# Ledger of designs, part 32: peptides against a protein of PDB entry 5HDT

Target 1, 163 residues: chain A of PDB entry 5HDT
Amino acid sequence: MVVKTFMDMDQDSEEEKELYLNLALHLASDFFLKHPDKDVRLLVACCLADIFRIYAPEAPYTSPDKLKDIFMFITRQLKGLEDTKSPQFNRYFYLLENIAWVKSYNICFELEDSNEIFTQLYRTLFSVINNGHNQKVHMHMVDLMSSIICEGDTVSQELLDTV
Target 2, 163 residues: chain A of PDB entry 5HDT as posed
Amino acid sequence: MVVKTFMDMDQDSEEEKELYLNLALHLASDFFLKHPDKDVRLLVACCLADIFRIYAPEAPHTSPDKLKDIFMFITRQLKGLEDTKSPQFNRYFYLLENIAWVKSYNICFELEDSNEIFTQLYRTLFSVINNGHNQKVHMHMVDLMSSIICEGDTVSQELLDTV

## One batch from the design tools (peptide; aimed at target 1 E110)

Design b2_p21_5_s1 (made by RFdiffusion4, then SolubleMPNN; from b2_p21_5, 7 letters changed)
Fold by OpenDDE base, seed 1:
Structure b2_p21_5_s1 (fold): chain B 163 residues (1-163), chain A 21 residues (1-21)
Amino acid sequence: as target 1 above (163 residues)
Amino acid sequence: REITKEKLEIVEKIKKAIFSK
């Protein structure tokens, strides 16, 4: 998997972005998003998060449906944050840290189903967080959710009901 | 984007909700 490579990369030049475009598209395919191995799905999510970091504030994906699939997929992976003793916890933490720092979900504001995406994200985060998590996890969740509130034009009642 | 009073209240509610767990 290319996770180590992406983690070590800074925001790439336009030339580098073009080089990784095909990889970005393949990682968003059903083959990877629906991969039967949970660890593979986590690695895919981390790679996708890194792709968004590299391409920020834009996305290499032009299809709204594909973007929705990706963020719903990433949201599902965040459920893995629940077990703080898992050997994969550090990767789940990285995923959360990355998407919070980059504000990756802000791309979703342009999607028709943004409210659904944000609502699912909020529900997932609130369902996962517990007293076993340190303050860094708490802060990343707050930063992520707060950024969506602040950057959005309006806040739906459905989203408010998750809080 | 400038934060409104309403959004600020929501943010504070989020903070309270997260850190209460």
Scores: peptide ipSAE 0.672, ipTM 0.948, DockQ to the pose 0.811
OpenDDE base, seeds 2, 3, 4, 5: peptide ipSAE 0.668, 0.667, 0.669, 0.669; ipTM 0.947, 0.947, 0.944, 0.947

Design b2_p21_5_s2 (made by RFdiffusion4, then SolubleMPNN; from b2_p21_5, 6 letters changed)
Fold by OpenDDE base, seed 4:
Structure b2_p21_5_s2 (fold): chain B 163 residues (1-163), chain A 21 residues (1-21)
Amino acid sequence: as target 1 above (163 residues)
Amino acid sequence: RKITEEKLEIVEKIKERIFSK
């Protein structure tokens, strides 16, 4: 899958892409996406975000259903941003920073269920943001959501209703 | 893609809602 992004110049080497291909496929398995330990799921999400950074603007996943599962999974992990005093907050911050910088969700434009993915993302971000968060969190959320608006062809009414 | 006026308005609404917290 090839999606136009502003991260073309920041792609990792082809050698790294080859090295992490098998790992990328394994991390997207149900074993990891449905792992019972929440800390493991967070780590998996961070690794998946790194994979998208490495392969941008493409992804090593060929199945639309698998891509949907991955981004719905990442969205669920972002709920952990709500507690700013959590011992794992820095990892949640890293996840947000990464996907905002890479514009990882832009790959979803090629998916039939992109509207559902974006709607769930927006609802999650608006739900977890609070006055305990610093300016960096605020800016990353705005950057992430604004990029989706700008890069998309049209904005669905369902997505507009989340704003 | 170049941002349209309509998309710019949506972005401003997003900014307003996020930074209101």
Scores: peptide ipSAE 0.719, ipTM 0.951, DockQ to the pose 0.785
OpenDDE base, seeds 1, 2, 3, 5: peptide ipSAE 0.710, 0.711, 0.710, 0.709; ipTM 0.953, 0.952, 0.953, 0.952

Design b2_p21_5_s3 (made by RFdiffusion4, then SolubleMPNN; from b2_p21_5, 8 letters changed)
Fold by OpenDDE base, seed 3:
Structure b2_p21_5_s3 (fold): chain B 163 residues (1-163), chain A 21 residues (1-21)
Amino acid sequence: as target 1 above (163 residues)
Amino acid sequence: RVITDEKLEIVNKIKEKIFSK
C-alpha cells in the first residue's frame, strides 16, 4: 500500500518533498530492499527511482551506506531487463528510463564505493542487453553510462575494463 | 561539463558495445 501510494505521486514541491521524506526513508529500509517478493522489489526500485527524480539533484538519504545499498539494489533489479517478454518488462523499462533521464547514479560520485557501484552497473547493463531490446532500451543504457563517464572526474581501470 | 577527447572515446566504445547487441 505504501509503495503503491508513493508511485502515484506526481508533484515535487518542497512541501510535498517534506511530506514524503519519511516515506522515502522507509522505502530504503532493509524490509523493502530485501523483500522476498521479486515484484515487490521491482516496485520498490521504481519508487526509489521516483524519489531520486523528485529530490534531484539532491538525495533525501544522508547515509553513504544507505545510498550504496539503494543503488546496488537498483542495479540488481535492472537484471530483469534481460527478458523482454516478462510481464514486468514495462516496469523494468520504466526503471531504466527514469534513472537514465534523471542521471540518478551521478549521486554516487559522493560515495567512497562509487567505483564498485558503477562497475556493477556497467557489468549488469552489458550483460542483460540483447537483440530483443528495442532502440529505446539501448539509448537509455548508453545515456546512463555515458553520463557517468562525462560527469565523473576520473574513470577507473576497473570500470574501463567493463567497456 | 565539457567532454574530453578521452571520455568521448570511452562513450563511443560504450555506444558500440551496447548497439552491437
Scores: peptide ipSAE 0.711, ipTM 0.950, DockQ to the pose 0.766
OpenDDE base, seeds 1, 2, 4, 5: peptide ipSAE 0.707, 0.708, 0.707, 0.707; ipTM 0.949, 0.949, 0.948, 0.949

Design b2_p21_5_s4 (made by RFdiffusion4, then SolubleMPNN; from b2_p21_5, 6 letters changed)
Fold by OpenDDE base, seed 4:
Structure b2_p21_5_s4 (fold): chain B 163 residues (1-163), chain A 21 residues (1-21)
Amino acid sequence: as target 1 above (163 residues)
Amino acid sequence: REITEEKLEIVEKIKQRIFSI
């Protein structure tokens, strides 16, 4: 029930933002991030992406460790983009589209481990892209990665090595 | 932030790699 509620939230609603703050915190718990069901984890990732959209440019999570866990988790879900014929592909596409549009990963610049997060993201995206993907997927990937390059102060050698 | 020439080159490399598939 909690997961479905976040998918219906509107970014323009400040009342909903305040109302579901506690639910957002619960969604980022280990229970959901380490859920044994792959489909549940994907849905959790989509809801987390929606939360970041609603709270942009801020986040309801104050712990740097928690933020790292969330983005590492989202990155792992993006591996599902590889199979363009899967029943869940549209949800993986939604996840990519959302985080690219919102520039959700940009809040990671404040984290000590931002380099690790970005490096893992780039490696994942480059590894899943294939001939089955349409132009929209290509554009969202480029937009997401380009935004990180442009908005960041410096680019690490480790990140450069992924390109 | 304003994009530097170095960052522009990196972005172009990203574009080339993604759209070459």
Scores: peptide ipSAE 0.723, ipTM 0.958, DockQ to the pose 0.806
OpenDDE base, seeds 1, 2, 3, 5: peptide ipSAE 0.719, 0.720, 0.719, 0.719; ipTM 0.958, 0.958, 0.959, 0.958

Design b2_p21_6 (made by RFdiffusion4)
Pose (drawn by RFdiffusion4):
Structure b2_p21_6 (pose): chain A 163 residues (1-163), chain P 21 residues (1-21)
Amino acid sequence: as target 2 above (163 residues)
Amino acid sequence: SSLTDEEKNEIVNKIHERIYS
């Protein structure tokens, strides 16, 4: 249910945002980022993605250590894109489609461990892509990775090598 | 300190080609 309201919410709805702001901060709790259930981490990942969409360009989570935990957690969930036969695939696709459209990962430019995050993101995307993915999956991955290069400060040799 | 437009375009093209290969 919380996924639907966060999906349907708008950046304009200041009323609903102030209301659900405390829940958005809570969904990033370590209880969820490390929940052993695969289905829960997926739902939480979709929420955190829209939480970044709704509150842009000013995200609610301000702690850099915590902000790091979230985007590494999201990268681990993008591994689910590989199984195109799973019933949960379209939800992993929604997650990819969202962070690609919103360019959420660009928040990491200011984090000290930005290179580790972007490198692990690139490796994951190039390790999950297969013949089961339509061109929309290819397109969203390019949109996601292109923004990090074009709008970033630099490109390390390590990140360039993952390409 | 950032890359030129040409260097960025080359990297983006490499990404695009790798994805669509």

Design b2_p21_6_s1 (made by RFdiffusion4, then SolubleMPNN; from b2_p21_6, 8 letters changed)
Fold by OpenDDE base, seed 4:
Structure b2_p21_6_s1 (fold): chain B 163 residues (1-163), chain A 21 residues (1-21)
Amino acid sequence: as target 1 above (163 residues)
Amino acid sequence: SALSEEEKQEIVEKIRQRIFS
């Protein structure tokens, strides 16, 4: 229900941004990020992606540590893209499509640990992709990675070594 | 480190090649 609600929200709606601010904060709590159920964690990731879409180019989170935790969490969920025949694949695809289109990870440019976040993202995507994935998955991954390279002011050697 | 536009495009091309390999 929560995920469906965010999917229908308009990015330009200020009233919706204010209404769901508290919900956004709760979804980023350790209770949800460390939830024992894998399916719940995936739903949380999709909801967080929708939150970033709504609040773009800003984020409703002010803590750099919390933002790092969220994006490291989302990166871990993207590992689920590996099994294209999983019943949850469509939701993993939605997660990838959303964060690629919105350029959600670009909010991390200002974080002290941006290098770690981007490096883990690149390693995860390169380890998951294979010839069994459709063209859309490939294109979204390229778009996501390319945006970080092109729009970032600096790139670490560690990140470059992943390519 | 800072990248020139040419260097950025080279990296992007490497990403494309690896994703579609």
Scores: peptide ipSAE 0.737, ipTM 0.961, DockQ to the pose 0.868
OpenDDE base, seeds 1, 2, 3, 5: peptide ipSAE 0.735, 0.734, 0.734, 0.734; ipTM 0.961, 0.961, 0.961, 0.960

Design b2_p21_6_s2 (made by RFdiffusion4, then SolubleMPNN; from b2_p21_6, 10 letters changed)
Fold by OpenDDE base, seed 1:
Structure b2_p21_6_s2 (fold): chain B 163 residues (1-163), chain A 21 residues (1-21)
Amino acid sequence: as target 1 above (163 residues)
Amino acid sequence: KPLSEEEKQEIVERIKQRIFS
């Protein structure tokens, strides 16, 4: 019974991957990543995070440049965590929670520009966090950044200087 | 730089300190 359940889940996961492939490609386009509406960009980031959750630990993207663009984009969206009173704060929280839980940024270990990506992430998170945020936000940030340290092979001095 | 487990833990503590400061 366990084996059959596992097989069914694997098939379901593959079907989901196929279903969202086109969506993933479109969401990563310049049209969406550079969309003029801030709320649209946030939704795009959340969708991208969901896609990474579905495809984890892999990504539906083969281009290192595209992956870099996506994570730099997601990092820029995390700046929205600064306003805890914003109507969109719950979505920013969701974005943080998702990428922390999934450890989405860990896929960047294989990228040549991983140092730039991680450094920008750390700078962004440290610049946003303050005592007005609840403990869950603090914990998600710690989990996200700690995972990169613990599961990575090397850490640049530039990244260490952000801490 | 490659990090030892002890060095990683030290960095994690620094992260915690800064986030919860």
Scores: peptide ipSAE 0.746, ipTM 0.964, DockQ to the pose 0.873
OpenDDE base, seeds 2, 3, 4, 5: peptide ipSAE 0.737, 0.740, 0.741, 0.742; ipTM 0.963, 0.964, 0.964, 0.964

Design b2_p21_6_s3 (made by RFdiffusion4, then SolubleMPNN; from b2_p21_6, 10 letters changed)
Fold by OpenDDE base, seed 4:
Structure b2_p21_6_s3 (fold): chain B 163 residues (1-163), chain A 21 residues (1-21)
Amino acid sequence: as target 1 above (163 residues)
Amino acid sequence: KKLSEEERQEIVQRIKERIFS
């Protein structure tokens, strides 16, 4: 799959951004977001995270509905962090690390359904985390959620109720 | 809701406490 290609891309390369625009759009299609294979969905999520890293602070997606679908999809994948002994745990960790470092979810601030996106993210992270996870997982979760609180113009009561 | 910087830091502290509980 295209995971290795995106991981090696230079975040500051406008030329690469143009080159992979079509691929980015295809990865966000229903075919990939609703793929029946869990491992494929995880790889798709990692690729999408890399795309957001490369295009940050912008996104190659123009549809608010598509952006919502993508982030709801990524949030669902983060449930995989619950099993630290999973063969795919390192990829789940990579996904979390990436989106936390890039602050990928902050692109959702301007979306009408940002409340739903952030609320589902917080509920998912709080439901997954436990003392069996290493310190880095804890730190990335805090960084991810704190960035949304600190850099957002407003915070919904529903989101606050998750904390 | 629009939060002050102080309120935001309080929420962040709550997040930390919940994650590291």
Scores: peptide ipSAE 0.759, ipTM 0.969, DockQ to the pose 0.861
OpenDDE base, seeds 1, 2, 3, 5: peptide ipSAE 0.755, 0.758, 0.755, 0.758; ipTM 0.969, 0.969, 0.969, 0.969

Design b2_p21_6_s4 (made by RFdiffusion4, then SolubleMPNN; from b2_p21_6, 10 letters changed)
Fold by OpenDDE base, seed 4:
Structure b2_p21_6_s4 (fold): chain B 163 residues (1-163), chain A 21 residues (1-21)
Amino acid sequence: as target 1 above (163 residues)
Amino acid sequence: KKLSKEEQEEIVEKIRKRIFS
């Protein structure tokens, strides 16, 4: 409840929410989520993260299956954090920073397949992180993962086994 | 599945240690 109140205060205006509603729905289509260009997929992920920031603590998506697809998609993009020298690294960093700050994945608490989503997220983050990353990357990963542990009603044993 | 505050803190500490390892 405290988290919801905080997110309400940080929420963008209703006018902005109405403006981006159609864009939000189109960006979640298979056309964009399965786009053949990896740079396009990264940009789509960043836009989706911005959408979750605007609509927090809610989302403009009513389908549980669509929400699952989106977060599985975002998780796959986070693999790009592994190359700190990539020209696109700053955009990958933005993606991580945004979803950690907004606590975007917390929308998944009510999804039936939340265990699969969180487990894949944890495995991805642990596989990517190394000593070559700066402290901010480390801190954002801890914040993102800790929020799921501390604000969820329950945590699966499978998720705990990833730690 | 349900974690106490103490259990949550323990898991968070494990996450922190692994991320900063």
Scores: peptide ipSAE 0.753, ipTM 0.966, DockQ to the pose 0.854
OpenDDE base, seeds 1, 2, 3, 5: peptide ipSAE 0.748, 0.746, 0.746, 0.750; ipTM 0.967, 0.966, 0.966, 0.966

Design b2_p21_7 (made by RFdiffusion4)
Pose (drawn by RFdiffusion4):
Structure b2_p21_7 (pose): chain A 163 residues (1-163), chain P 21 residues (1-21)
Amino acid sequence: as target 2 above (163 residues)
Amino acid sequence: RTLTEEKLEIVEKIFEKIFSK
């Protein structure tokens, strides 16, 4: 249910944002990022993605250590894109479609461990892509990775090598 | 942060690697 409201919410709705702001900060809790249930981490990942969409360009989570935990957590969930036969695939696709459209990962440019995050993101995307993915999956991955290069400060040799 | 031709070449390589799959 929380996924639906965060999906339908708008950047304009200042009222609903101030209301759900405390829940948005809570969903990033370590209880969720490390929950052993696969279905829970997926739902939480979709929420955190819209939470970044709704509150842009000013995200609610300000702690860099915590902000790092979230985007590495999301990258681990993008591994679910590989199983195109799973009933949960379309939800992983929604996650990919969202962070691609919102360019949420660009928040990491200011983090000290930005290169580790972007490198692990690139490796994951190149390791999950297969003949089961339509061109929309290919398109969203390019949109996601293109923004990091074009709008980033630099490109390390390590990140360039993952390509 | 400025966009350069080197960055666009990297993007092109990404596109080609992705759509080759």

Design b2_p21_7_s1 (made by RFdiffusion4, then SolubleMPNN; from b2_p21_7 with T2V E9K K13L I14L F15K)
Fold by OpenDDE base, seed 3:
Structure b2_p21_7_s1 (fold): chain B 163 residues (1-163), chain A 21 residues (1-21)
Amino acid sequence: as target 1 above (163 residues)
Amino acid sequence: RVLTEEKLKIVELLKEKIFSK
């Protein structure tokens, strides 16, 4: 499976980056982003997060539309954090932890629709957080959202309204 | 990026909102 192969990648050398560039592009295709299986979509999201980690601070995706699709997709997957008893919760946690640590969403500042992306992210995070979550989840959410605030030139009122 | 006082306030607000859950 293509996605499993990518997730097993341990190196982020230039050679590895070049080798898996095409794989990264395929993972961002509509085939995967719109996959009918929820578990597959989650796995794809994790792989995409890993891609951003490997290629940080840049991304192998050059299309603004594609980047927007990816982050909107990742945001949708974060809804799965709501159910802490889900068998897939650990993977949702991994997704959150990864994107928070890497500050993956910060690349969205280069996008025209960054405000939409960030607003949806904030709304999603606030909607799923509950008392069943441990402190680590809280910390990752704060780190993720705080990074966006700190890196941005200005904070839109729309984004502030989500807080 | 320079961290402004305003941003610090927003960050603190975020912390309060998230950790209150």
Scores: peptide ipSAE 0.628, ipTM 0.933, DockQ to the pose 0.803
OpenDDE base, seeds 1, 2, 4, 5: peptide ipSAE 0.625, 0.633, 0.621, 0.624; ipTM 0.931, 0.933, 0.928, 0.932; seeds 2, 4 fail the geometry check

Design b2_p21_7_s2 (made by RFdiffusion4, then SolubleMPNN; from b2_p21_7 with T2V F15K)
Fold by OpenDDE base, seed 4:
Structure b2_p21_7_s2 (fold): chain B 163 residues (1-163), chain A 21 residues (1-21)
Amino acid sequence: as target 1 above (163 residues)
Amino acid sequence: RVLTEEKLEIVEKIKEKIFSK
């Protein structure tokens, strides 16, 4: 077994970033974010989450408006967590698990509208969680929201009102 | 960043609200 050096691993990461750059840009287009098929939108959200995982802690998007659109889009998809019996639930779970682990939303602190993004996220998570969800879903939601509180400088009153 | 007492309280409220469901 060949052991990769730190440099080799870093190079692999950069190659992955280059490979997925064009895909990342296309997936963030209005065509995909506003796709009429709900299942397609979920798949797009999962792919976007994977992109953020690859580029973490940075993002391949330079437009603040585009970043806002993406995270508002992902937040809307998380509403699908409510139905635990849905055939697509496992994919919704994957989305939640990914963004919680990567702390993807934390990049939004660079945006002027971060308060709006976080507020909508919190409202969505609190609205969909119920006693039908297992412990893992609960923990991922707590981890996601707690990370935002801890990493942020101050917490807005609007965000506090969701808690 | 430092975890302040205020932030700790907010985190506890989040935990309580999530696990109360």
Scores: peptide ipSAE 0.707, ipTM 0.944, DockQ to the pose 0.807
OpenDDE base, seeds 1, 2, 3, 5: peptide ipSAE 0.704, 0.698, 0.698, 0.699; ipTM 0.943, 0.943, 0.945, 0.945; seed 5 fails the geometry check

Design b2_p21_7_s3 (made by RFdiffusion4, then SolubleMPNN; from b2_p21_7, 6 letters changed)
Fold by OpenDDE base, seed 1:
Structure b2_p21_7_s3 (fold): chain B 163 residues (1-163), chain A 21 residues (1-21)
Amino acid sequence: as target 1 above (163 residues)
Amino acid sequence: SVLTKEKLEIVEKLKKKIFSK
């Protein structure tokens, strides 16, 4: 998988949706989400982000618990943004760019534990951002977090406390 | 969704926090 720009982030066709269905299901398994190799986990996260891009605004996952696991997993991977000198930084950047562009986390509003998911996301983003990051990273984080604020009916006090 | 004054203030706050780093 290669890092893509916004120009390469067009939504896929219906045929491609069906093609990725089996892959989507397997990538959400414990085998991949709990894989011991951090580079593998990053690739899995990027693939999952691509899947959400393809299926947006829907998802091929019917289980709320599975969706929660996926987004908590993606959130954990975003911690890798902290090291801008890492050989894998470009993939972490891709992950952030993708989920910000697609507004992937917005599907979490349908989940009972949405507040927990969003709170963990905000805490993670605020913890990793630093002056070593370029303005694009800052903008993607703002876009992602702003979308959640704007799309939600109400903002919890817990989420407000992270800001 | 509707962008309220409250939401706008929250967004401005998070923007300021992010770009302060």
Scores: peptide ipSAE 0.660, ipTM 0.943, DockQ to the pose 0.848
OpenDDE base, seeds 2, 3, 4, 5: peptide ipSAE 0.654, 0.649, 0.647, 0.656; ipTM 0.940, 0.941, 0.939, 0.943

Design b2_p21_7_s4 (made by RFdiffusion4, then SolubleMPNN; from b2_p21_7 with T2V E12K F15E K21I)
Fold by OpenDDE base, seed 1:
Structure b2_p21_7_s4 (fold): chain B 163 residues (1-163), chain A 21 residues (1-21)
Amino acid sequence: as target 1 above (163 residues)
Amino acid sequence: RVLTEEKLEIVKKIEEKIFSI
């Protein structure tokens, strides 16, 4: 497990963690991950990011497959960062800010398919960044990607090819 | 965790790529 010894996170109490457990499980269901409404999916992604913040450095999910699905889902939502004039941009920004701060993707190091997850994340981030984004977006993206490089044991050639 | 020279170079590449946009 990735230990975040120097993160100053405002994590919820154990009682709150228990309260959110059922919600966390439901939000990770196919019903929400495959919801037809884009705005709903974004909201779900933000909630999932908050869940990871609350449970960091652990997650309430025991299934590696479920974790993979969640992070692939979050990665897909990050595509919405491309349109800086979107009414939902602030939520996309929040999503990026949260996962960068929490280093949520670091939990993926425990997964067999971590390379695939990270590669897709990098490709997505590099594909959506444009001249309409301010320095804060740039910083969060760099923080997120650099953290994965630093915290990982090895860097695959596939991941390197995205840079 | 130790930051190797290789990782440092990769991070620099990421920074250059992102901040150049």
Scores: peptide ipSAE 0.687, ipTM 0.939, DockQ to the pose 0.759
OpenDDE base, seeds 2, 3, 4, 5: peptide ipSAE 0.682, 0.684, 0.680, 0.680; ipTM 0.941, 0.942, 0.941, 0.941; seed 4 fails the geometry check

Design b2_p21_8 (made by RFdiffusion4)
Pose (drawn by RFdiffusion4):
Structure b2_p21_8 (pose): chain A 163 residues (1-163), chain P 21 residues (1-21)
Amino acid sequence: as target 2 above (163 residues)
Amino acid sequence: SETEEEELIEEKVTELLEEAE
């Protein structure tokens, strides 16, 4: 249910944002990012993605250490894109579609470990893409990775090599 | 107000965990 309300919420709704702000900060808890259940991490990942959409360009989570945990956690969930036969695939697609449209990963430009995050993101996307994905999946991955290069400060040789 | 916020978090987290089941 929380996924639906965060999906339908708007950046304009200051009222609902201040209300659900405490829940948004809580869903990033380590209890969720490391929950052993595959279905829970997926749902949490979709929420954190819209939480970044709703509160842009000013995200609620301010701690860099915590902000790092989230985007690495999201990258691990993008591994689910590989199984196009799974009933959960369309949810993983929603996650890809969201962080691609919102350019949420650009928040990591200011983090000290930005290169590790972007490199691990690139490796993941190139390792999950297969003949089961339609052009929309290809398109979203390019939108996601293009923003990091075009709007980033630099491109390390390691990140360039993953391409 | 703090109690209402905690109750809202608990309710919503419960709903999320039931959906994962």

Design b2_p21_8_s1 (made by RFdiffusion4, then SolubleMPNN; from b2_p21_8, 9 letters changed)
Fold by OpenDDE base, seed 1:
Structure b2_p21_8_s1 (fold): chain B 163 residues (1-163), chain A 21 residues (1-21)
Amino acid sequence: as target 1 above (163 residues)
Amino acid sequence: KKEEEEELIKKLTEELLEEAK
């Protein structure tokens, strides 16, 4: 059994962090966020959700503009929840479950355009919610929205009108 | 736990890149 020194472990950790940082940045590129294939975009969203899960409560993205782009992108993908019979529904469910559990959108409270992001999220969720969704899906949607409402310091009139 | 999650990211990223080709 090879016992690694503290320094060796730190080096491995730094290399790993650098690797995943590069992957995170790559996944958030316009190439993937604007990919023409809907299934690819869904997978990208799931990967981004996993990145937020791993780095929670922080994120590897330092640019507010990039974070806004990412969450607007994820929000757009959630539209796929509307069809419960879709072959990709399980992946959409995974996306919803993950972001609800992690409370990934909470990082947006620090963004200037947080109200816009949350408003778009609420509009999207209300547009796709239907009687075909089981209790778990409804629970995740409610948990996600209620968490933002309860933890937010300010709520715009537009957001109030949406809820 | 984080290691497992990181491995999942790698796998998903690889799948993504394959689909993107």
Scores: peptide ipSAE 0.125, ipTM 0.753, DockQ to the pose 0.150
OpenDDE base, seeds 2, 3, 4, 5: peptide ipSAE 0.115, 0.119, 0.119, 0.102; ipTM 0.756, 0.759, 0.755, 0.734; seed 3 fails the geometry check

